Peptides against a protein of PDB entry 5VZU. Designs and how they scored, part 64

Target 1, 271 residues: chain A of PDB entry 5VZU
Amino acid sequence: GRTLEDIFHEHMQELILMKFIYTSQYDNCLTYRRIYLPPSRPDDLIKPGLFKGTYGSHGLEIVMLSFHGRRARGTKITGDPNIPAGQQTVEIDLRHRIQLPDLENQRNFNELSRIVLEVRERVRQEQQEGGHEAGEGRGRQGPRESQPSPAQPRAEAPSKGPDGTPGEDGGEPGDAVAAAEQPAQCGQGQPFVLPVGVSSRNEDYPRTCRMCFYGTGLIAGHGFTSPERTPGVFILFDEDRFGFVWLELKSFSLYSRVQATFRNADAPSPQ

## One batch from the design tools (peptide; made by RFdiffusion4, then SolubleMPNN)

Design b2_p14_3_s4 (from b2_p14_3, 5 letters changed)
Fold by OpenDDE base, seed 2:
Structure b2_p14_3_s4 (fold): chain B 271 residues (1-271), chain A 14 residues (1-14)
Amino acid sequence: as target 1 above (271 residues)
Amino acid sequence: SPVLEEMTRLFRKP
């Protein structure tokens, strides 16, 4: 029977062959699509643009990061044998911040998995509730003919009396020390480490992160077979670096801004 | 087969 090793070897051979075919197709049938950089908005988490991603199995890829209100999107500019160019490799929900535990508990993959799956369930509940509110809100605009119900005069029920007993007991107001919500120090980076068993292509990832968000990543087999969105963590390191933890794959991708200035790359003004 | 599904998961990449 085929061993697991035989199947891994066949898969590696297929990947190499596909990479070779893709590389050779560049000489014969390139469809060039003009890429426009997304316009920067003041409320963008970081400047949108092109990022160089490192995927353990695929090498170096280019992803465009863009912001869409409370969502961020990574779009593949370079395709690979698994996921074609133009696909949304990551979709980030900027409403759902991930709070990383202390540095000791960050090493525990099961703890990170728990935190992310709890957020995934909240996102699912909010989508179900928002689907119901959008459905119910359209049905109830029946014209409420506000028939003017006549103002029946409610009678003056009487004033019964006074009894006055004075019991003094001066229980001291225990100072409920309002736990001052420490203003989430929007500027202090948290120490960051990958969980044990999460593969990184490079050990030189930033050891401090600004903030994390829930997101989903697209995964597929060769030829874009069985595409699925899987849960993950978007990690903002700084203005020029972010990461994505693929929970199901137990992998980490690091993305670094492409510092090249492109002339005439601005999106045409919406006419 | 659970093994084939697990293998298909192992072959899916970002």
Scores: peptide ipSAE 0.388, ipTM 0.819, DockQ to the pose 0.187
Fold by OpenDDE base, seed 5:
Structure b2_p14_3_s4 (fold): chain B 271 residues (1-271), chain A 14 residues (1-14)
Amino acid sequence: as target 1 above (271 residues)
Amino acid sequence: SPVLEEMTRLFRKP
């Protein structure tokens, strides 16, 4: 019978063959598309642009980071045998900050997984509630009440009903202590370490992060089969570096800004 | 097979 090892070897052989096919296509079948850099906005978490990402066994890939209100998006500029170019490799929810535990507890994968899955469930609940509000608003096509005829003027009279005293029940306003969202201390980096069992291609990742956010990463089989968005953590290290922890894959991708200046790469102004 | 589904999951990559 095929052992697990045999299946892994067959899969690795297929992956190598697919990589060879993809690389060999560069000599014979090049389609060039101009890439425009997204315009920078003042509210962008960092400057948008091209990043060089590490995708474990795939190697180095180019990802475009862009901001879309309270969402960030990583789009593959280069593709691989699993995820083709133009796919959204990561989608980041900038509304849902992940608070990393202390450095000791950051080594615990199950703790990070718990924190992220709790945020995932909140995001799911918010989507369900927002879906209900959008659904209920369409239902009240009130029936066209037929205009009934102008019935007559009956005048009837006067009765005086009595004097009910105003009870002064002074309901104390319960101080809903709005838990002041402590303003995200933007300034002090937190010590950062990958959880035990999370694979990184290189151990050379920043050991301090500014902030983390909930996100989803796209994963697929060879040839983009069975694509799924899986939970993960976006880690902002600095202006030029971010990471993504793929929880289900137990892997980490490091992204570093492409420092090359491209002439005429700015998006054409929307006319 | 749940094992095959789990294995198919293990072969998915980003």
Scores: peptide ipSAE 0.420, ipTM 0.838, DockQ to the pose 0.181
Fold by OpenDDE base, seed 1:
Structure b2_p14_3_s4 (fold): chain B 271 residues (1-271), chain A 14 residues (1-14)
Amino acid sequence: as target 1 above (271 residues)
Amino acid sequence: SPVLEEMTRLFRKP
């Protein structure tokens, strides 16, 4: 029978062959697609744009980060043998912040997994509840038989009059104790470490993070077979760097902003 | 086979 080792070698050989075939096709047939940068909005968590991501065995890939209200999206600009260009590699729910534990407990993969799976279950419940409210509202359009209700006449209701009594009641100005807006704790950078057993291509990742959010990452077999969204953690390090922890894969991807300025990369105004 | 499903998971990548 095939051993796990035989299957791993066959898979690695196939991956190398697919990468070689795709690279060799560049000599004969290139399709160029124009990419437009998303417009920046004031409410965007960071400036949208191109990021260079690390995808373990795939190497370096280009991802477009964009914001869509309370969701962020990473879209692959480069493809690989598993996931083609134009797919949404990550979807981030900016409503569901992840609170990382202290630095000692951050090393425990099972604790991070528990925290993320609890948030996943809340997101699933909210989706089910919102789906039920939308479903019940559509069922009651029974066919209203258009019975022609007869034209009942316009009764002229009369003009009742003017009385103007000016009641003076001088209610005291209750001291509006200005509830001191607790300064929105602009996320003071917390210490960050990857859990034990999470693979990173490089150990050179930021050791402090600003905010973390629940997200889902797209994974697939070779040729985009059996695509699935898996739970993960989006980690904002700074304005130019974010990470994604793939829980099921036990892997970490680091994304760094492409600092190149592009001329004429703005989307044409919708005519 | 649960082993084949687990192996198919091991070979999925982002």
Scores: peptide ipSAE 0.405, ipTM 0.829, DockQ to the pose 0.184
Fold by OpenDDE base, seed 4:
Structure b2_p14_3_s4 (fold): chain B 271 residues (1-271), chain A 14 residues (1-14)
Amino acid sequence: as target 1 above (271 residues)
Amino acid sequence: SPVLEEMTRLFRKP
């Protein structure tokens, strides 16, 4: 039977062949599409734009980061044999912050996995509840046939009943200790380390992060086969760097802003 | 199965 090693070698040969086909096609047929940078909004977590991302064996890829209300999106500008250009490589839910544990517990992959899967379940519940409200709201616009229900006479029933005494029960106002939302200290990043067994292309990633969010990452086989959105963690390091932990793959991608200033790359103003 | 998880990691990439 084929060994796991045989299957791995066949897969690596296919990957090399696909990369060769993609690179050789550039000589014969290039389709150029103009890319516009997303407009910056005041509520954007960081400035939107182009980032260079590390995708392990695929190498360096270009991703556009954009903000869409309480969601962020990474769109592949460059594609690879697994995920083509124009696909949403990552979708970030800015409603669902991930709280990383202390630096010691961050080394535990199972702890990160637990935290992410708990948030994933909340997101699924919210999607089911919101789907039911949207479904029930459309069903009730059946035509109200205004059947003129006849005006049954208002019987005047009079009854006066009596004088019940004011019991002064002085219920002490229980001090609702408002759990002081510790002001998210916007300024101090927390220490950051990858869990044991999470692969990174290099160990040169920021060791301090500002905040983390739940997200989903798109994974597929060669030729975009069996595409699936898997749970992960978006990690904001700074204004110019973010990461994504692919939980199922046990991998980390680092994204760094493309520092090139593009003149006239802004989206045309909506007329 | 550990083998299936390893195969999934090998064949599906971001």
Scores: peptide ipSAE 0.394, ipTM 0.824, DockQ to the pose 0.220

Design b2_p14_4_s1 (from b2_p14_4, 6 letters changed)
Fold by OpenDDE base, seed 1:
Structure b2_p14_4_s1 (fold): chain B 271 residues (1-271), chain A 14 residues (1-14)
Amino acid sequence: as target 1 above (271 residues)
Amino acid sequence: SVLDEMRRDLYYVP
């Protein structure tokens, strides 16, 4: 019978063959597109730019991180057999922060899964509600004929007064124990660990994170077949490192800033 | 499934 190893070996042969086919097709016609670094904005979560990611068997990939108001995007600069260059490998919703539990509960994949799926449901509800408001507003520009209807003056009506009954009833103040909002200590990173059963290509990931956000990753079959978005967690470690937990894949990708300086890589100033 | 294919791609290191 086919072993798991045989299936994996055949799959790797397909990936290698696809990579070879793609590289060999370039001998006939190369289309070059200039890549510009996105401009930095003061409100950007970190400096935008090129990041190198590790994706299991695909090896090293280059992703451009950019910020778009309340969204961040990772755009593939390098393609792979599944997802071509120029696709948004990750899309991050900066409105929906993920609160990681304590370090003990971070090891529980089901707890992370619950938290992410609850946020996913909120995002879906907000999208449905926002879709309804945009539809109703366009209809009623009926031409209001400005008929000049007149100034009628009417005056007076009066006074009525009465009475006062004082009923006492002294309902006891139930002690609503105000759950003390622990002040989010803005400066100290939270201890971070991957859940049990989440794979990382390298165990050398940061063990402290600044913040996490809900996001979606793009997955597809070979040749970009059946592309879909899968839920995940964007993890900001520092100015130069972020991660993405692919929830349904049970995988973690680490991204590190490309430290190379490029001459003339800045976007032309908008004329 | 696409998920199963991507799992192979992500987890298989020769």
Scores: peptide ipSAE 0.355, ipTM 0.882, DockQ to the pose 0.535
Fold by OpenDDE base, seed 4:
Structure b2_p14_4_s1 (fold): chain B 271 residues (1-271), chain A 14 residues (1-14)
Amino acid sequence: as target 1 above (271 residues)
Amino acid sequence: SVLDEMRRDLYYVP
C-alpha cells in the first residue's frame, strides 16, 4: 500500500510541477502591480507591513498585514497553487481576544479547540444579530401615511388623594464590587507553547506571546477550488513576529517582518 | 477533501 511518505512525496512532486508550470507560463507575460505599504495608525496593534511566512510545502510566502478598525488582515502578496495572490489568507477579529491557559494546559489541543470554538460561536451569534438589525432598519422606511388619528376625547381621570406616608427605608447602597478590570498587563509576555499534535515547520517559534485573537484562515483546493474559512488563533509574539494556529489543520505558521526598508512605498495620501 | 489537501500542503516539510 502507499505509505504516508509516498503520498507526501507524490504531493510534493505535484506542487513542484505546478510551481514549475506557473513560473514557465509567466515567463512570457508578467503583470506587475504596485503594492503600497498600509499607513500606520496609532490604534494599530503593531506597525502594518510585509511579513514572511511559511506554509509547509509551499515554502516561504509574503503576506501584507493591515489593520481595519477592530479587524486585522493578512493579504497574500505571493500566491500558491491553492490560494492566489491578493486573497486574504487570514482575517483576525481584534474584538475576540483568546486567553491562553497556563503552559501545561496549552499543551492540550482539546483545551485550545474548546476555547476557539466557543469564540467562533459568539462571533456567529453576533453576525446573526447584526444581520437582523441591518434588515429591520431598512424595512421601517415605509411611508408613514400620517393618517390623522381622530382626537379621542380627554377622559378626565379623577384626582385621587394625598396620602403621603414617607416610609424612610434606608436601603443601604449595596457595594457594587466593581469587578477590578485586571489591568491589561500591557507588556508581560505569557509563556507560549504549541499544543501536542500541532505541526510547525520549525521548532524555532517564540516561547512567549503578548496577545492572542480569534481569526479565520482561508483554505482551498488547487486552483482556488472550494474556498472556505477555517477557525484559528492569531498569536502576537512581538512587534515583528506573529503566528497563526490553523485549528482544524493542526498547523502553525510563523510570520516575521520583512526588515527591508522601502523608499517611496508609502501609500499616496488620500486626496 | 480540501481540508486533507491543505493538511498535506501545510504538514509536508521535505
Scores: peptide ipSAE 0.134, ipTM 0.797, DockQ to the pose 0.554
Fold by OpenDDE base, seed 5:
Structure b2_p14_4_s1 (fold): chain B 271 residues (1-271), chain A 14 residues (1-14)
Amino acid sequence: as target 1 above (271 residues)
Amino acid sequence: SVLDEMRRDLYYVP
């Protein structure tokens, strides 16, 4: 029977062939587009820019990290057989921090999965609630046709009556102790390890992370067929390194800043 | 599934 190794080898040959076909198609007609680096903003989690990432079998890829208020985006600069260049490979919700457990429990994939799926459910609820508020606000401007209904008369206001006593039931407002969002300790990184069964192409990932956020990654079949978003975790290691844990894929991608200085790579000032 | 395809793509560490 075909071994798993045979299937993986055949699949890798297919991916290499697809990559070759795509690259060979471009050899005859290369369209070059200048890529501009996003301008840095004071509120950006880290400096935006180009990062080199590892995508398992696809090898080295380039992603542009950019910040958009409470969202971060990784945009593919390099395409692969599944996902073309220009697609948003990762979308990060900077409102939804992931708290990693202790180092022992970080090895448990099911614990990470639980944490991420709970955050995913909160994000879905917030999207549904925000969708309802946007929907209900548009419905009420029905044109009140002012039909001039006529002046019928003033009949009398009868007078009654009495006494019902004011029961002073002073129900103490239960102090809903708003769980004070413990200020993100901005300073000391926490120990970091990948869960057991999460594949990484390189074991040389940072063993300390600053913070983690909920995000989604883009997955698709070959030729960008059936594209979907899968839940994951954005791991900020430092100013120049981040990772993404693809939860459903059980894969980890490490991204490192491209340290090359680009001349004239700054975005043109918005005129 | 797309997930199974992408798993094959990503788990192939040469």
Scores: peptide ipSAE 0.346, ipTM 0.880, DockQ to the pose 0.580
Fold by OpenDDE base, seed 3:
Structure b2_p14_4_s1 (fold): chain B 271 residues (1-271), chain A 14 residues (1-14)
Amino acid sequence: as target 1 above (271 residues)
Amino acid sequence: SVLDEMRRDLYYVP
């Protein structure tokens, strides 16, 4: 029977062959496209730009991080055998913050899975409700046939109705106890550890995180077959580092800012 | 499955 080693060896040969095919496609037609860095906005969670990540056997990848209001996006600059360049490898919902448990409970994968799946269900409900409001709004524009009902000139009457006394109904303004947004203690990250059974390429990841958000990652088979979105967690460590926990894959990707300065990489000003 | 393929890709660090 095939040993586990034989299966791994065959899979390595397939990955090497796919890399060779992908690189050999360049022999006939190379299209160069200029990549512009997104402009930084004051409301951006961190400075947008290029990040380097590690993806197991695919090695080093480059991703562009950009912000789009309440969403963040990771766009592949480098392609791999599964997902070509220009695809959105991660999509982050900045409306749906994930609260990590204490450090002891962070080791429990089932606890993280529960938290992420609860947020995924809320996102799904919000999408369904927003779809219904958009559906009902379109139904009422039935063509009102403009029947030209005639201009009858109805008349006068002036009636004086009386001085109804000002009832001082002192409706106490119910103090809407503005749930004191506990000032997000912007400064102190919480202790961070990967759950048991989540694979990392190395143990050299930040052991403190600033905040976490719900997101989805793109997965596909070789040649971009059967692409789908899988749930995950965006982990912000600092200004130059973030992670993504691929929940269903039980994998962690660490992304670090590319420190290289690019001349003339700014987007042209919209004329 | 796509998940099983991607798992192989991720765990195959020689």
Scores: peptide ipSAE 0.360, ipTM 0.886, DockQ to the pose 0.503

Design b2_p14_4_s2 (from b2_p14_4, 5 letters changed)
Fold by OpenDDE base, seed 5:
Parts: C-alpha cells; structure tokens; sequence
Structure b2_p14_4_s2 (fold): chain B 271 residues (1-271), chain A 14 residues (1-14)
C-alpha cells in the first residue's frame, strides 16, 4: 500500500510541479504591479511592511503586514498553488488578545485549541449582535400620516379604583465587579513554545513572545478552490518577527521582517 | 476536505 511518506512525496512533487508551472507562466505573462509600503501610524502594533514567511511545504513567501484600526492584515505578495498573490493570508483581530498559559500547558494543543475556540465563539457572537443593530436601523419606514378621521366625543367614565401600597423592596445594587482586565504589561515577554503536534519547518522560532491575538488564516485547495477562513493565533515576538499558528492545520508560520530598504516604496500620501 | 488536503500539505513538512 502507499505509505503516508509515499503520498507525501507524490504530493510534494505535485506542489513543486505546480510551483514550476506558476513560475513558468509568470515568465510568459509578466504583470508588474508596484507594491507600496503602508504608512506607519503611531497606534500600529509594530511597523507595517514586508515580512518573509515560512509556509511549511510551500517554503518561503512574502507577506505585507498592514494595520486597519483594531485589525491587522497579512496580504500575500507571493502566491502559492493554493492561495494567489494579493489574498489576505491572515486577518488578525487586535481586540481579542489570546492569553497563553504557562510554558508547561502551552505544550498542550487541546488547551490552546480550547482558548482559541472560546475567543472564536465570542467573535461570532459580537458579529451576530452587530448584525442585528445594523438590521433594525433600516426598518423604521416613517409612519404614513393617516388622515385624521373626525373626533367623535366619547364620554366621561369616572372609575376610582383604589389602594396599592408602595412595597419598599430595596434591591441592593449587585456590585458588578467589572473584572478589571489588568492591562497586560506590554513590556515583559512570556516564554513561548509550540504545542506538541504543531508542525514548524524550523525549530528556530523565538522562545519568548510579547503578546498573542486571535486571527483567521485563508486556506484553499489547489487553484484557489473552496477558499475558507480557519482560526489561528497571531504571535508577536518582537518588532521584526511574528508567527501564526494555524489551529486546524496544526501548523506554524514564522514571519521575519524584510530588512531591505526599498527606495520610493512609500505609499503616495493620499491627496 | 480542503482542510484535509491543506493539513496533508502542511503536516508533511519534511
């Protein structure tokens, strides 16, 4: 029977062949698009820009990191057989911080999975609630001024009814202890390790992270078939490095800043 | 599924 290794070798050969076809097609039909670096904003989590990412079997790719208010986005600059260039490979929700457990519990994939799926469900609830507010706002068609039919003068009936005593029920205001989300000290790095069974191409990832956020990654079949978003964790290591854990894929991608200075790569100021 | 395919693609990092 075909071993898993045989199936893998065949699949890797197919991926290599697909990459070769794509690269060979690029040689025949070169569309040049100028890439502009996004402008840096003071509120950006890190400086936006180009990052080189490792996608396991896909190898080295280039991603543009940009910030959009409380969201970050990784846009593919290089395509692969599954996800073409220009697609949003990762979308990060900077509203939803992931708190990693201690280093021992970080090795437990099921614990990370639980934490991420709980945040995913909160994000889903917030989207449903926000969708209802947007839906109700359109429904108030103003009242048609129905013409005033003439006021018939119906009469006086006086009835007196009585007594009801004022019950004093002093409902104590339950102190909603707003669990002060301790502003997680942005300054101290946390020890970091990948969960057991999460594949990384290299074990040379940073062993300390600053913070993590909920995010989604884009996955698709070959030729961008059936594209879907899968849950994951964005891991900020430092100013020049971040990771993404593809939860359902049990994979880790490491991204490192491209240190090359590009002349005239700054976005033209929006006039 | 796409997940199974992609998981195959990504799990088999040599």
Amino acid sequence: as target 1 above (271 residues)
Amino acid sequence: SVLDEMTRDLRYVP
Scores: peptide ipSAE 0.031, ipTM 0.719, DockQ to the pose 0.527
Fold by OpenDDE base, seed 4:
Structure b2_p14_4_s2 (fold): chain B 271 residues (1-271), chain A 14 residues (1-14)
Amino acid sequence: as target 1 above (271 residues)
Amino acid sequence: SVLDEMTRDLRYVP
C-alpha cells in the first residue's frame, strides 16, 4: 500500500509541477500592475502594508493587509494554484473579538472551535437583521397622497379626580454589585499556543498575542473552483506579525511584515 | 470536497 510518506511525496511533486507549469506558461505574457501601499489611519489596528505569509507546501506568499473601518483585509499579492492574486485571502471582523482561554484550554481544539462557531453564528444573525432593515427601508417610499382626513371633533374626556394616597413602600435599595468590567488590559500580551492538531509549518511562532478577532479565509480548488469562506481566527502578535488559524482546515498561517522601505509606494493623494 | 483538497494542500508541509 502507499505509505503516508509516498502520498506526501506525490502531492509535493504535483504542487511543484503545477507551480512550474504556471510560471512557464505565463513567462511570455506577464501583466504588471502597480501596487500602492494603503494609507495609514490613526484607528488602524496596526500599520497596513505588505506581509510575508507561509502556506505550507505553497511556500512564501505576499499579502497586503489593509483596514476598512471595522474590517481588516488580507489581499493576495502573489497567487497560488487555488486562489489567484488580488483575492481577499482573509477578511477580519474587528467588531468580533475572540477571547482566547487560558494556556491550558488553548490546547483544546474543541474549545477554540466552540468559541469561533458561536461568533460565526452571531455574525450570521447580524447579517440577516441588517439585510431585513435595508430591504424594508426601500419599500415605504410610496407617494404619501396626503388625503386630508376630516377633523373629527375633540370629545372632552372628563377630569377624573385626585385622591390616591402615597404608600410609603420603603423598598431597600438592593446593592447592584456593579460587576467591575475588568478593564480589557489593552497593553499586556496573552500567552499563546496552537491547539493540538492544528498544523503549522514550524513551531517558530510567537508565544504571546495581543488580541484575536473572528475572520474568514478564502479556500478554493485548483483554478479557483468552488470558492468558499471558512471560519478562522486572526491573531495579532505584534505590530509586524499576525497569524490566521484556519479552523476547518486545522492549519495556521504566520504573516510577518516586509521590512523593506518603499519609496513612492504611497497611493497618490486624492486630488 | 474543496475543504478536503485544501486540507491536503495546506497540511502536506514536508
Scores: peptide ipSAE 0.033, ipTM 0.726, DockQ to the pose 0.534
Fold by OpenDDE base, seed 3:
Structure b2_p14_4_s2 (fold): chain B 271 residues (1-271), chain A 14 residues (1-14)
Amino acid sequence: as target 1 above (271 residues)
Amino acid sequence: SVLDEMTRDLRYVP
């Protein structure tokens, strides 16, 4: 029988061959597209831009991070054998913050899995409820019954009716308990560690995170076969670093800002 | 499965 080592070597050979085929296709016909950096908005979680990510055996990849209201998006600038350039490698729901447990419980993969799956179920429910409201609104286009003829505007008269007294109903201003948005403690990062059994390329990841959010990552077979979304956790470390925990893959990808300044990379102002 | 393939690819970080 094939050993695990034989299967390993065969898979690595296939991946190397796929990388070689993709690189060799560049010799025949390349369409170059200019990439523009997304404009920064004041409400963006961090400055949008190019990040370098590490995808295991795929090596170094470039991802564009952009913000779209309450969603963030990672778009592949570099393709790999599984997922071509221009695909959305990660989609982050900034409405669904993930609260990490204490450092001891962060080592438990099952606890992280429970938290993420609970958030995934909430997202699914919200999508179903929003789908029902959109469905019921379409059903009431009842047949436009033929509007009958324009009956004449009768001009009727001016009646004066009288002095209704000022009822002093002193409706107590219901204290709208402004849910004091507890000022996001903008300064104190939470201690961060990967769960046991989550693989990272390097142990050199930030040991403190600012915020975590629910997201989905794109996975596919070679040649972009059977593409699907897998649940994960976006980890914001700082202004220049974020991570993604691929929950089902039990893997972690670290993304670091590309520090290179690109001249004329800003999108032309819409004229 | 696609998950098995991707899991292999991600495990082979030297």
Scores: peptide ipSAE 0.038, ipTM 0.731, DockQ to the pose 0.518
Fold by OpenDDE base, seed 1:
Structure b2_p14_4_s2 (fold): chain B 271 residues (1-271), chain A 14 residues (1-14)
Amino acid sequence: as target 1 above (271 residues)
Amino acid sequence: SVLDEMTRDLRYVP
């Protein structure tokens, strides 16, 4: 019978062959598109730009990281047999910070899973509540049948007078308890380790992380069949490195900044 | 495991 190893090797060979066929100039008409780098904003978590990651049998991939208010986005620059170029491989919610436990408890996959799924449920509730407010606001624009209200005559109601006294009610200035802006704890770098059973292609990942956020990754079958979003953790290591833990896949992807400078890569100013 | 490697390399769990 086929071993699990035989099935894995057959499948890996198929993925490599599919990638080769799709990228071969002999087999396909290749379309080239220009890529523009997103402008940097002061409020961006890190400088936006190109990052390189590795995905097992898919090999080297390029992702564009960009910031959109309280969301970050990883957009595929390179496609693979599952997910084409231009898709959002990761979407990060910068409102939902994940606090990792101590280094001992970080080895426990079930603890990380509990933390992530609790945040996922909060995000789902907020989306349902915000969807109800947006739904109720649209329901009141029923077509106003413009019934022609008849012109009732303006009766001139009279000019009543004069006097009322200046009551001095000295309302005490209620102490506006300045909600102490909890100093945005510039996340002191914490020790980082992958949970047991989370697969990494390379064991050479940063052992200290700056911040973590809830996010979702895009997964799909070959030819972009049945695309879905799976829960995960965005891990900021430093200005040039981030990771994504694919929770359901028990996988870790490391992304490193492309240090190459590109001429004429800035988006044309909107005319 | 080989299955864990397959799930890593497959951005799709069939």
Scores: peptide ipSAE 0.042, ipTM 0.708, DockQ to the pose 0.210

